# Designs tried in a protein design run: peptides against a protein of PDB entry 6GMG. Part 16

Target 1, 331 residues: chain A of PDB entry 6GMG
Amino acid sequence: DSDDRVTPPAEPLDRMPDPYRPSYGRAETVVNNYIRKWQQVYSHRDGRKQQMTEEQREWLSYGCVGVTWVNSGQYPTNRLAFASFDEDRFKNELKNGRPRSGETRAEFEGRVAKESFDEEKGFQRAREVASVMNRALENAHDESAYLDNLKKELANGNDALRNEDARSPFYSALRNTPSFKERNGGNHDPSRMKAVIYSKHFWSGQDRSSSADKRKYGDPDAFRPAPGTGLVDMSRDRNIPRSPTSPGEGFVNFDYGWFGAQTEADADKTVWTHGNHYHAPNGSLGAMHVYESKFRNWSEGYSDFDRGAYVITFIPKSWNTAPDKVKQGWP

## One batch from the design tools (peptide; aimed at target 1 C64 D255)

Design b1_p20_2_s3 (made by RFdiffusion4, then SolubleMPNN; from b1_p20_2, 10 letters changed)
Fold by OpenDDE base, seed 2:
Structure b1_p20_2_s3 (fold): chain B 331 residues (1-331), chain A 20 residues (1-20)
Amino acid sequence: as target 1 above (331 residues)
Amino acid sequence: STRPKLTQEQAEKLNAIENR
């Protein structure tokens, strides 16, 4: 079945998209039509429209991760991830709460942990950090200047990130971005780069050495943000799905949503772009569809996942894959 | 459905891409 993935064909550069359709409060279209929109709206390099390359179309064809991949310019590494977790709520609910009728203890604990995450606060934290980074990038013409600016900004804000190790994903993220080093990208000039955000939904119970219950119902202790910084250690996320709780049940590994660098202050009005599955127009799954969802629809997630992280990466300012404003759907 | 679908095999391939 995995061999059914097909790279979408090239679309003429000037071909206009067909209208998107509403779907569960989202704007939905087939991947080929998204390519058309992408070429009209997001493809610009130095102000010039570009046809989506075969490589980019191949990346896109992988589904939800493909949308983030094509727009960020690299496969998501998820190294600089943020979330918000209410420890007091978690402890209190575990102590004073009770399993629902028919709910196992493990299921209860997993659910309580899931519910103790705040997607909106996690997103806001990522936006806050991205803003700090963008200020640090401004007028910094080498990495040293960027890092110095970043430390100063963090100190001024009394942000706990100032205490991170110089080798941490936080400080190393820029230098580890391929497009930063590219001649037509950042060209090693931080001021040519900007911070962008995407989100990943995934399963906490990925440790194969843990109990079956944790794999089925979640690991309450896994993938929590560090206090003060909000950083999530994503090193143990290996795209392992939730274990079935009944015969024939299956869960998917992850979902990715692209936000970019929207300036909309109201989180509820932000647009998240994501895909349903890999493109298999001649297979059982069918053609890939792309969705543009409001934050509420994105952050709701699915029962397949009990964690959400908001990840910062960088793209060249010359790219238009992360515009200040994103319009949902077409036209 | 908007629910993402990815086979385990596809996920493994993606993991391989990530680790290259």
Scores: peptide ipSAE 0.124, ipTM 0.824, DockQ to the pose 0.242
OpenDDE base, seeds 1, 3, 4, 5: peptide ipSAE 0.029, 0.031, 0.044, 0.028; ipTM 0.667, 0.755, 0.791, 0.651; seed 1 fails the geometry check

Design b1_p20_2_s4 (made by RFdiffusion4, then SolubleMPNN; from b1_p20_2, 8 letters changed)
Fold by OpenDDE base, seed 5:
Structure b1_p20_2_s4 (fold): chain B 331 residues (1-331), chain A 20 residues (1-20)
Amino acid sequence: as target 1 above (331 residues)
Amino acid sequence: STRPALSEEEAKKLNAIESR
């Protein structure tokens, strides 16, 4: 029951984390211990460690989304999302492929669509765009300067994003970031902000007006990236989980993984931080655990989801929630 | 662990993901 969610208690600022334990190539710990690590490593504002506030602990307690929430400073809006979809592979496999034994046509099409997404290319696209944005943010002291820089960078790279509408999530993302407007954040100065990345896994078959098969097995046409830009229209993502295919089966509505602004060039070596469920130490689910996973472990996802998006948002450069290097586990 | 289905109203809550 969602009513069992508890806010983790405060941890002393000087309390060091206990060692993480390995779990299927991941580093895993209980949420309280993650708070300890977070305070030691990620809590810094203007170079000073901070105790995780009650509000931040409350955000964190929501599970996987809580990890992204506490580190990004806002609940994920998912407006600036990227993915990569191989249309040729999709068409070819639909034409020449066959359902597996016992697989329905709808299940086959849903699977083929899922397999036509490339998580690594999607992630790479988001990193590319984030880099462009970071260059545009540099030395831009107002939004107009940022937008001009951004357009120039896109034009120089012949990027299709240059053709996006001025009101698109791409151009409006910075101005719509609360921390950009905060006095202790960006203070309306783009040069004080940096682009960061998180990922969301979710279900494609969310249209209630669609067939039951699409809700059970996926909607092959839903949440595809736009050609050239890689932008995914996330407006139809309402956090609706996959429909059960058998009695008693239940699926989770989403998963979130925090990447931040790691500079590691090898995608496989990047670390993704995520939670298993909301914190319910006295409930059936138990205490929340936090995982630090390599990209391979993150991108594998779960059967609950058939879409992955890589989302760009912004945080103040004064925050250390998105360092250049993330070390997996503790110590 | 059985995962309850989330409604749209519970969109901010993550139930449980099995560790893999």
Scores: peptide ipSAE 0.027, ipTM 0.691, DockQ to the pose 0.133
OpenDDE base, seeds 1, 2, 3, 4: peptide ipSAE 0.024, 0.025, 0.026, 0.025; ipTM 0.691, 0.690, 0.689, 0.698

## One batch from the design tools (peptide; aimed at target 1 Y75 D255 N276)

Design b1_p21_1 (made by RFdiffusion4)
Pose (drawn by RFdiffusion4):
Structure b1_p21_1 (pose): chain A 331 residues (1-331), chain P 21 residues (1-21)
Amino acid sequence: as target 1 above (331 residues)
Amino acid sequence: SVDESLATYMDTMRAAGGLHY
């Protein structure tokens, strides 16, 4: 009867996954089967396949956060985040539009703010920034050389990110990555690391001392990207879900999708990996399923979330959780 | 904390009946 979270059992390293295919842009498989796929194509450490450890299987069983947790080796902090927001469209549609049949002004403003975000450009911005970071750490063997290389390209590229504080989430992203300091990971050598990207969908109205309208319909001024840099201040994100509008209406508080470091230029052809909920095959929600969605399927989102952030973190180059190519389903 | 975040997530998934992609 218990809807308790259980950890999926260990899968032998030679066990191949059951086949599955995408349907209309998304593929899904039970977590036990995804572990088999992950061990075949994502588990490599210096080219050697590995079994998903008990700890990794535990992390994965927590739901959508599990895929990102496992692939990055750290619970996602979302410290370095980017998004795109059309300020002109937002200001114009507020002073020119009107609420639709059955909207409070608070609901109208909340929706317009939601629709003003552009998740393709947001992902594109994280893409170009991560590329600059990777070029900065290519031949840099200490952090100082990495930061010098990073500032040099940003200044020459006239990127407003050059003026970020030395202790900002941007410039401190590499040094604050636990695997960067680990002797088996980056060992304080930026050349052994790689920038990777994952995405978080979440709700904007997370201030518990704010009006109910913002908790039910969103806070338009919340989680907007700074101009020039596109940085999103995630410090006030507390994993608080959207408040219900009627009794019995439940919302999920966040969703994480793993991109990694795919080389595909078509943002619409990129694959994003995410789970539906925590693993509970003996309980109410059932077993966890891992979803592999094309970008547009992922960025479609849900009414639960009115905000999207594309996050940059680092993993060691010796890992294979962010390969150049990600294939939906199996084989 | 991480523990509080995960608990909150599991509670919201129970209340919402999960995400249906």
Fold by OpenDDE base, seed 1:
Structure b1_p21_1 (fold): chain B 331 residues (1-331), chain A 21 residues (1-21)
Amino acid sequence: as target 1 above (331 residues)
Amino acid sequence: SVDESLATYMDTMRAAGGLHY
């Protein structure tokens, strides 16, 4: 019910943020204070600070997805997604492991599958691919030049992505980015764009025709990355939450975390920005809060989710929503 | 669609009391 969602009011352009609060290893603030920080740090277009527009404030008000939305400039499509899965670990644990006390076989298999994903390796793969794309974007002034550069880079690295179909999200992602086509964005010039990364947490057991056990405890075979490329087929992700395992239990459908284009080499030191829920200051949920978490805190996720994907999209280089360095909290 | 995704998000968050800490 959209009735409780409120668009946060405008903040003066020069208003400085209040200090963030530490919360379980992350920095936390209310959404209006994040808007203040965003205007001081991330709002710059062509080096000039901008007030967050009403449209951007409306996007932001949708919670975790809103943080990614306002910073990427588009609602997440999740088409170009990467993960890492340890097949040997999965098989060995299924063979040699045992269900915990009170754990069903389906619950055991779902848990083992979840634990067989490596979030850090998935993130590293996305960063690797984003780096290749950024090199291909450099000095490419049309899409054809970009694609040619991309193929050359992949060939030089002997990357399995070189074998992807021309219709693959990997090759079509740039042309399908609205800001690439905008006059004040890329203006159809690849060299004006850069690759950025966000992450999505979601549930594997989304097939309504599957067993109840898969919907409750996960589908061990769903949303695995393709060998060699690390690509995840996200076409079956329909934002369906985990099914309750007990009366009164409920789960959230997804979580989104914004990374952008940080250059910090140590994954554990990278900062991920996300929101708790849609902004409902007069409703039961209350005001939206924004969190800046280290990778460990982000990648841990919640019991609501058994999959994590790292997604590549593009923004104009003139935007400062994805700076090379992100400072956690304020000041 | 975007609209469907947004509606699902809002409904799920409300139903689950979707507070993340």
Scores: peptide ipSAE 0.028, ipTM 0.717, DockQ to the pose 0.801
OpenDDE base, seeds 2, 3, 4, 5: peptide ipSAE 0.024, 0.027, 0.027, 0.027; ipTM 0.661, 0.712, 0.709, 0.713; seeds 2, 5 fail the geometry check

Design b1_p21_1_s1 (made by RFdiffusion4, then SolubleMPNN; from b1_p21_1, 15 letters changed)
Fold by OpenDDE base, seed 4:
Structure b1_p21_1_s1 (fold): chain B 331 residues (1-331), chain A 21 residues (1-21)
Amino acid sequence: as target 1 above (331 residues)
Amino acid sequence: SIEEELEQAYQDYLASGGIKP
């Protein structure tokens, strides 16, 4: 029950974190220790360390989404999402492939659809777009200048995003970012902001009006990226988990991984920060743990999910929650 | 609202028993 969630206590600003422990190729620690690391590494505003506030600790306590929330400064809206889907692979596998032994047709189609998504290409697309946005932001001192720069950049690259509507999440994302409007944030100055990336894993079969098979095994047609742009319509994502396929089976509704603005060119070397569950130290779930995973570990996801989206949002450049380099674990 | 989304997300997450590492 939601009643078991506890806000982690404050950690002294100067308290160093304990060493992280390895866990399945990722670095793992308890949430309180992550707060210590966060204060040492990511808390900086205008170059000064900050103690994680009670509000931020509360956000963090919500688990995987909490990690993205505390680092982005807002609850994820997931509006500007990218993915890559290989339509030819999908069609070919459906045509030439066969269900495995014991696999239903619906399960087969769902699996083939899941496998037709390329997480690396999806991530790369988001990074490409974030880079374009960052160039557009760099010398723009008002939103109009940003949008003009963005359109020019897209035109120069012959990017299909140039054809998006002015009200699209792509063009509206900055103005809809609370920290952009904050005096100590962007202060309505795009040049004070930078694009950052997080990822969401979720289930495709969320349409309650669809067949039970789609809810159990995935909807092969749902949450595909638009051709050319790579944009995913996330409007139908309502955080509905996969339906159980057997009695007693339960699935998690989503997972979130924080990437930020790492400059590491090799996707496999990038670090993704995520949490396991809400913080319930006195409950059955126990204390929340935070993981710092390499891209491979993150992109593998769980059977709970058949979609991965890479989402762009913005944070003030004065924040250090999205540094150019992220070190996995501690020390 | 964000609050409603949070509550729903939280309820759904609670019902799932959390993500297995």
Scores: peptide ipSAE 0.028, ipTM 0.708, DockQ to the pose 0.641
OpenDDE base, seeds 1, 2, 3, 5: peptide ipSAE 0.027, 0.029, 0.025, 0.029; ipTM 0.709, 0.732, 0.679, 0.717; seeds 1, 2, 3, 5 fail the geometry check

Design b1_p21_1_s2 (made by RFdiffusion4, then SolubleMPNN; from b1_p21_1, 14 letters changed)
Fold by OpenDDE base, seed 2:
Structure b1_p21_1_s2 (fold): chain B 331 residues (1-331), chain A 21 residues (1-21)
Amino acid sequence: as target 1 above (331 residues)
Amino acid sequence: SIEEEIEQAYQSQRASGGLKP
């Protein structure tokens, strides 16, 4: 029961945020203060600053998913996800590597698999694809034109995504975006939309029929990207957390980080916005905090997770939730 | 459903104490 969750109160439209505080190389603030920043920086619709609505505040209050939810305008579906996995490294390490002292074989394999993912390359792949999509959107006034443009762009780049089925999340992502169909959003005009990126961290060992070791230490074979495309099949992600390895241990089932559409070419300088838990100011968890992390801090993740995916979705160009430049913290 | 996913998140966050930087 989420009975202790509280929707943050409305903040005056012109209220400036308090300074963020440094925390583990991140900028950190309480959720109410993030709302203030959001209203000043990200709230603009058609160039006009907006107060965060009750619905948006409610979405935000759900914690780690809330930041992505508010900024993307929809609950994350995670259908168009990318990653990079070094298969050769994985195979070689399994063959030639050795478990650490006290490390079980299952723990070793899980760790090696986790370490075989390249977060930077995964992020770069998502950015590449988002760029292609944005070019395809630019002058397309209907979905057919968008899809034709997309196929042409992919063909020109010899991208393996050109071979995806028409029903693939890759091609269906735009039409399945609620804001694309909204009158004040895309209004069914692709040229009014832009591709944006968020990231999800989650656990690989979610299969309840698998061994306890996989649930505790990870499933080395789960959630690998397809060769050539980098697409991750997320259909088996049921938001099941890592199983405890010791009594009293517990893990969070997922984390979400919002990137949007930053143009910073250096991945290490990009800013990722995320939350810690649902807002429970009068509960045991306390108030929700929002973090703005550099890529290094985001991609490091938590021990709760052994997979990272970079997901593409779409928002209207009239929204300012995904600006070209994001500043860490306040001021 | 979204509600189910949110509930799962709540339960996991309560059990773990949330994400710890």
Scores: peptide ipSAE 0.554, ipTM 0.949, DockQ to the pose 0.874
OpenDDE base, seeds 1, 3, 4, 5: peptide ipSAE 0.505, 0.548, 0.059, 0.100; ipTM 0.941, 0.948, 0.767, 0.786; seed 1 fails the geometry check

Design b1_p21_1_s3 (made by RFdiffusion4, then SolubleMPNN; from b1_p21_1, 17 letters changed)
Fold by OpenDDE base, seed 1:
Structure b1_p21_1_s3 (fold): chain B 331 residues (1-331), chain A 21 residues (1-21)
Amino acid sequence: as target 1 above (331 residues)
Amino acid sequence: SIEEDIEQAYADQLKSGGIKP
């Protein structure tokens, strides 16, 4: 029951975290202990530690999306999303593959589509684009300069994104970022901002007008990236969960993982921060836990989801919520 | 809307500690 959600209490600014619990390549802790770590490591504004505000604690209390929310400074809009899909693999497996024992044709097609997405390549594409954006931001003191720089960078790299419409989320993402306009944020100066990345897991079969099979087993044609750009049209993502395939079965609507702006070149060594559910210490769900997972553990996802997108947004450079290096766990 | 998405966030019930071996 959503009524069981509680805002975690404030933690003293100088309180050190308790050790995280290691679990199969992940580091786990209760939300209050994450707040302690966040204040020591990620809270810095202009080099000064900050206590997590009541508003930020409220955002965090929403669970997996709350982790991304508190670190990005805004609720995820998911407009600038990237993925990688192997069309040849998909066609080949459909043609030459066979359903498993007891697997319906719809289940088979949904599974083959899911397996045709490459999470690592999708992540790498997002990192590539974020790097281009960061170069465009570096010496731009107004939006016009940023856009000009961006177009030049794309032209130099012969990137298909250069052909995107001016109204595309790709070009409008910065101006639509609240922290860009804030006096204590970007103050309308692109050079004060940096690109950051988070990931969303979700279900492809969200169209209520589609067949029951697509809602249960996935829509093989939904949420594919555009060729060349890797952009995913997220306009049809309405946070609708997978439909049950058996009585009593239930699925969650989404999962969010925070990456930020880590510089680790090896994708497998990158750390993703996410939550399990909203904070309900007195409810059936219990206290919220925060996980710091390696990419392999994050990208594996759950059976609840058959799509993964890597999303670019922006934060002020004065924030330390997206450091170059993230250490897993504590100490 | 963002408001609708926030309301749906209340329904977020991911498996606690679900690590696939």
Scores: peptide ipSAE 0.075, ipTM 0.781, DockQ to the pose 0.390
OpenDDE base, seeds 2, 3, 4, 5: peptide ipSAE 0.074, 0.056, 0.044, 0.054; ipTM 0.776, 0.776, 0.758, 0.781; seeds 2, 3 fail the geometry check

Design b1_p21_1_s4 (made by RFdiffusion4, then SolubleMPNN; from b1_p21_1, 15 letters changed)
Fold by OpenDDE base, seed 5:
Structure b1_p21_1_s4 (fold): chain B 331 residues (1-331), chain A 21 residues (1-21)
Amino acid sequence: as target 1 above (331 residues)
Amino acid sequence: SIEEDLEQAYQSQLKSGGLKP
């Protein structure tokens, strides 16, 4: 019950974390201990360690989305999302493949579509775009300069994003970032901001007007990236979970993983931070746990989801919530 | 709206330590 959500208590600023627990290649800890780590490692504003505020602790208490929320400084809007989809593979498998024993046609098509997404390439595309944006942000002291730089960078790289409309989430993302406008944030200075990445796992079959089969097994045509740009239209993502395929079955609506701005070139070595559920220490769900997972563990996802998007947003450079290097676990 | 999304977020109940089989 959502009514069981509790805001984790404040942790002393200088309290060191307890050791994380290893779990299937992940590092796991209770939310309170993550707060301790966060204060030691990620809390810095202009190089000064900060106690996690009550507001931030409240955001964090919402679970997986809470981790991204606290570190990005805003509730995820998911507007600037990227993925990679192999259209040729999809068409070929549909044409030449066969449903498995006991698999319906709809289930087959949904599975083939899911398998036609490449999480690593999607992540790489987001990183590529984030790098372009970061170059455009550098030495740009107003939004006009940023946009001009961005267009130039895209033109130089012959990137299809150069053809996006000025009102596209791609160009409007910075402007729509609250921390960009904050005096202690970007203060309307693009050069004070940096691009960061998080990921969302969700279900494709969210159209209520579609067939029950699509809601149960996925919509093969939904949430595909646009050719050339890799942009995913997330406007139809309403946090609707997969429909049960059997009585008593239930699925989670989404998962969020925080990457930030790690510079590790090997995708497999990147660390993704996420939570399991909202914090309910006195409820049936129990205390929230935070996981630091390698890309392999994150990108694998759950059967609850058949889509993964890699989303770009912005944070002030003065924040340390997206450091170049993230160490998994503690110590 | 954010409020609507937050309400829906309460449904997020991932299993701890779970890997996709």
Scores: peptide ipSAE 0.047, ipTM 0.761, DockQ to the pose 0.396
OpenDDE base, seeds 1, 2, 3, 4: peptide ipSAE 0.026, 0.101, 0.028, 0.026; ipTM 0.716, 0.780, 0.725, 0.721; seeds 2, 4 fail the geometry check

Design b1_p21_2 (made by RFdiffusion4)
Pose (drawn by RFdiffusion4):
Structure b1_p21_2 (pose): chain A 331 residues (1-331), chain P 21 residues (1-21)
Amino acid sequence: as target 1 above (331 residues)
Amino acid sequence: YRPHNPALVNEKNAEAEAKAH
């Protein structure tokens, strides 16, 4: 009867996954089966396949956060985040639009702010920034050389990110990555690391001392990207879900999607990996399922979330959780 | 793929966040 979280059992390294295919842009499989796929194509350490450890299986069983947690080796902090927001469209639609049949002004403002974000450009911005970071760490063998290389390209590219504080989440992203300092990971050598990207969908109205309207319909001024850099201050994100509008209406507080470092130029052809909920096959929600969605399927989101952030973190190059290519389903 | 009972998911999300500290 217990809807308790259980850890999926260990899968032998030779056990192949059951086949599955995408339908209308998304593929899903039970977590036990995804572990088999992950061990075949994502588990490599210096090219050697590995069994998903007990700890990794535990992390994975927590739901959508599990895929990102396993692939990055750290619970997601969302410290370095990017998004795109059309300020002109937002200001124009507020002063020229009107609420639709059955909207409070707070609901109208909340929706317009939501629709003003552009998740394709947001992902595209994180893409170009991660590329600059990877070029900066290619031949840099200490952090100082990495930061010098990073600032040099940003200045020459006239990127407002060059003026970020030395201790900002941007410039401190590499040094604050635990695997960067680990002897078996980056060992304080930026050349042994790689920038990767994952995405977080979340709610904007997370201030518990704010009006109910913002908690139910969103805070338009919250989680907007800074101009020039596109950085999103995630410090006030507390994993608080959207408040219900009527009794019985439940919302999920966040969703994580793993992109990695795919080379596909078509943002619509990129695959994003995410789970539906925690693993509980003996309980109410049932077993956890891992979803592999095309970008547009992922960025479609839900009414639970009115904000999207595309986050950059680092993993060691010796890993294979962010390969150049990601295939939906199996084989 | 949205769950029918989000309260359970939110509870486990809180547990996962607590574990990470």
Fold by OpenDDE base, seed 3:
Structure b1_p21_2 (fold): chain B 331 residues (1-331), chain A 21 residues (1-21)
Amino acid sequence: as target 1 above (331 residues)
Amino acid sequence: YRPHNPALVNEKNAEAEAKAH
């Protein structure tokens, strides 16, 4: 019950975290301890540590999305999303592959589609685009200069994103970022902003007008990246979970993982921060836990989801919620 | 379930951990 959600209490600014629990390449802790870490490591505004505000603690308390929310400064809009899909693999497997014993045709097609997404290539595409955007931001003191720089960078790289409409999420993302307009944020100066990345896992079979099989086993044609750009149309993502395939089965609506702006070139060494559920210390779900996972652990996802998208947004450079290096766990 | 309030559970995290092992 969402009514069991509790906002974690304030933690003293100088309180050090307790050690995280290592588990299969992840580091895990309770939400209150993550707040302590966050205050020590990620809270900085203009180089000064900040206590996590009540508002930020409330955002965090919403679970996996809360981690991305508190670190990005806004609820995820998911408008600028990237993925990679191997069309040749998909076609070949559908043609030459066979359903497993007991697997329906719809289940087979849904599985093959899921397996045809390359999470690493999707992540790399988002990083590539974020790098281009960061170069465009660096010396731009107004939005027009940023857009001009961005177009120039894309032209130099012969990137298909250069053909996107001026109103596309790609070009409008900066102007639509609240922190860009804030006096203590970007103050309308692109050079004060940086691109950051988070990931969303979700279900493809969200169309209520589609077949029950698509809702149960996935829609093989849904949420594919556009060729050349890698952009995913997220407009149809309404946080609808997978439909049960058996009585008593239930699935979660989404998962979010925060990457930020890590500079680690090896994708496998990157750290993704995410939560398990909303904070309900007195409820059936219990206290919220925060996980810091390696890319392999994050990208595996859950059976609840058959899509992963890597989303770009922006934060002020004065924030330390997206440092160049993220250390897993504590100490 | 509120769309902005995910209902992930420890069991799902355990599944992810098992896959990573």
Scores: peptide ipSAE 0.028, ipTM 0.649, DockQ to the pose 0.088
OpenDDE base, seeds 1, 2, 4, 5: peptide ipSAE 0.026, 0.027, 0.027, 0.024; ipTM 0.649, 0.649, 0.644, 0.652; seed 5 fails the geometry check

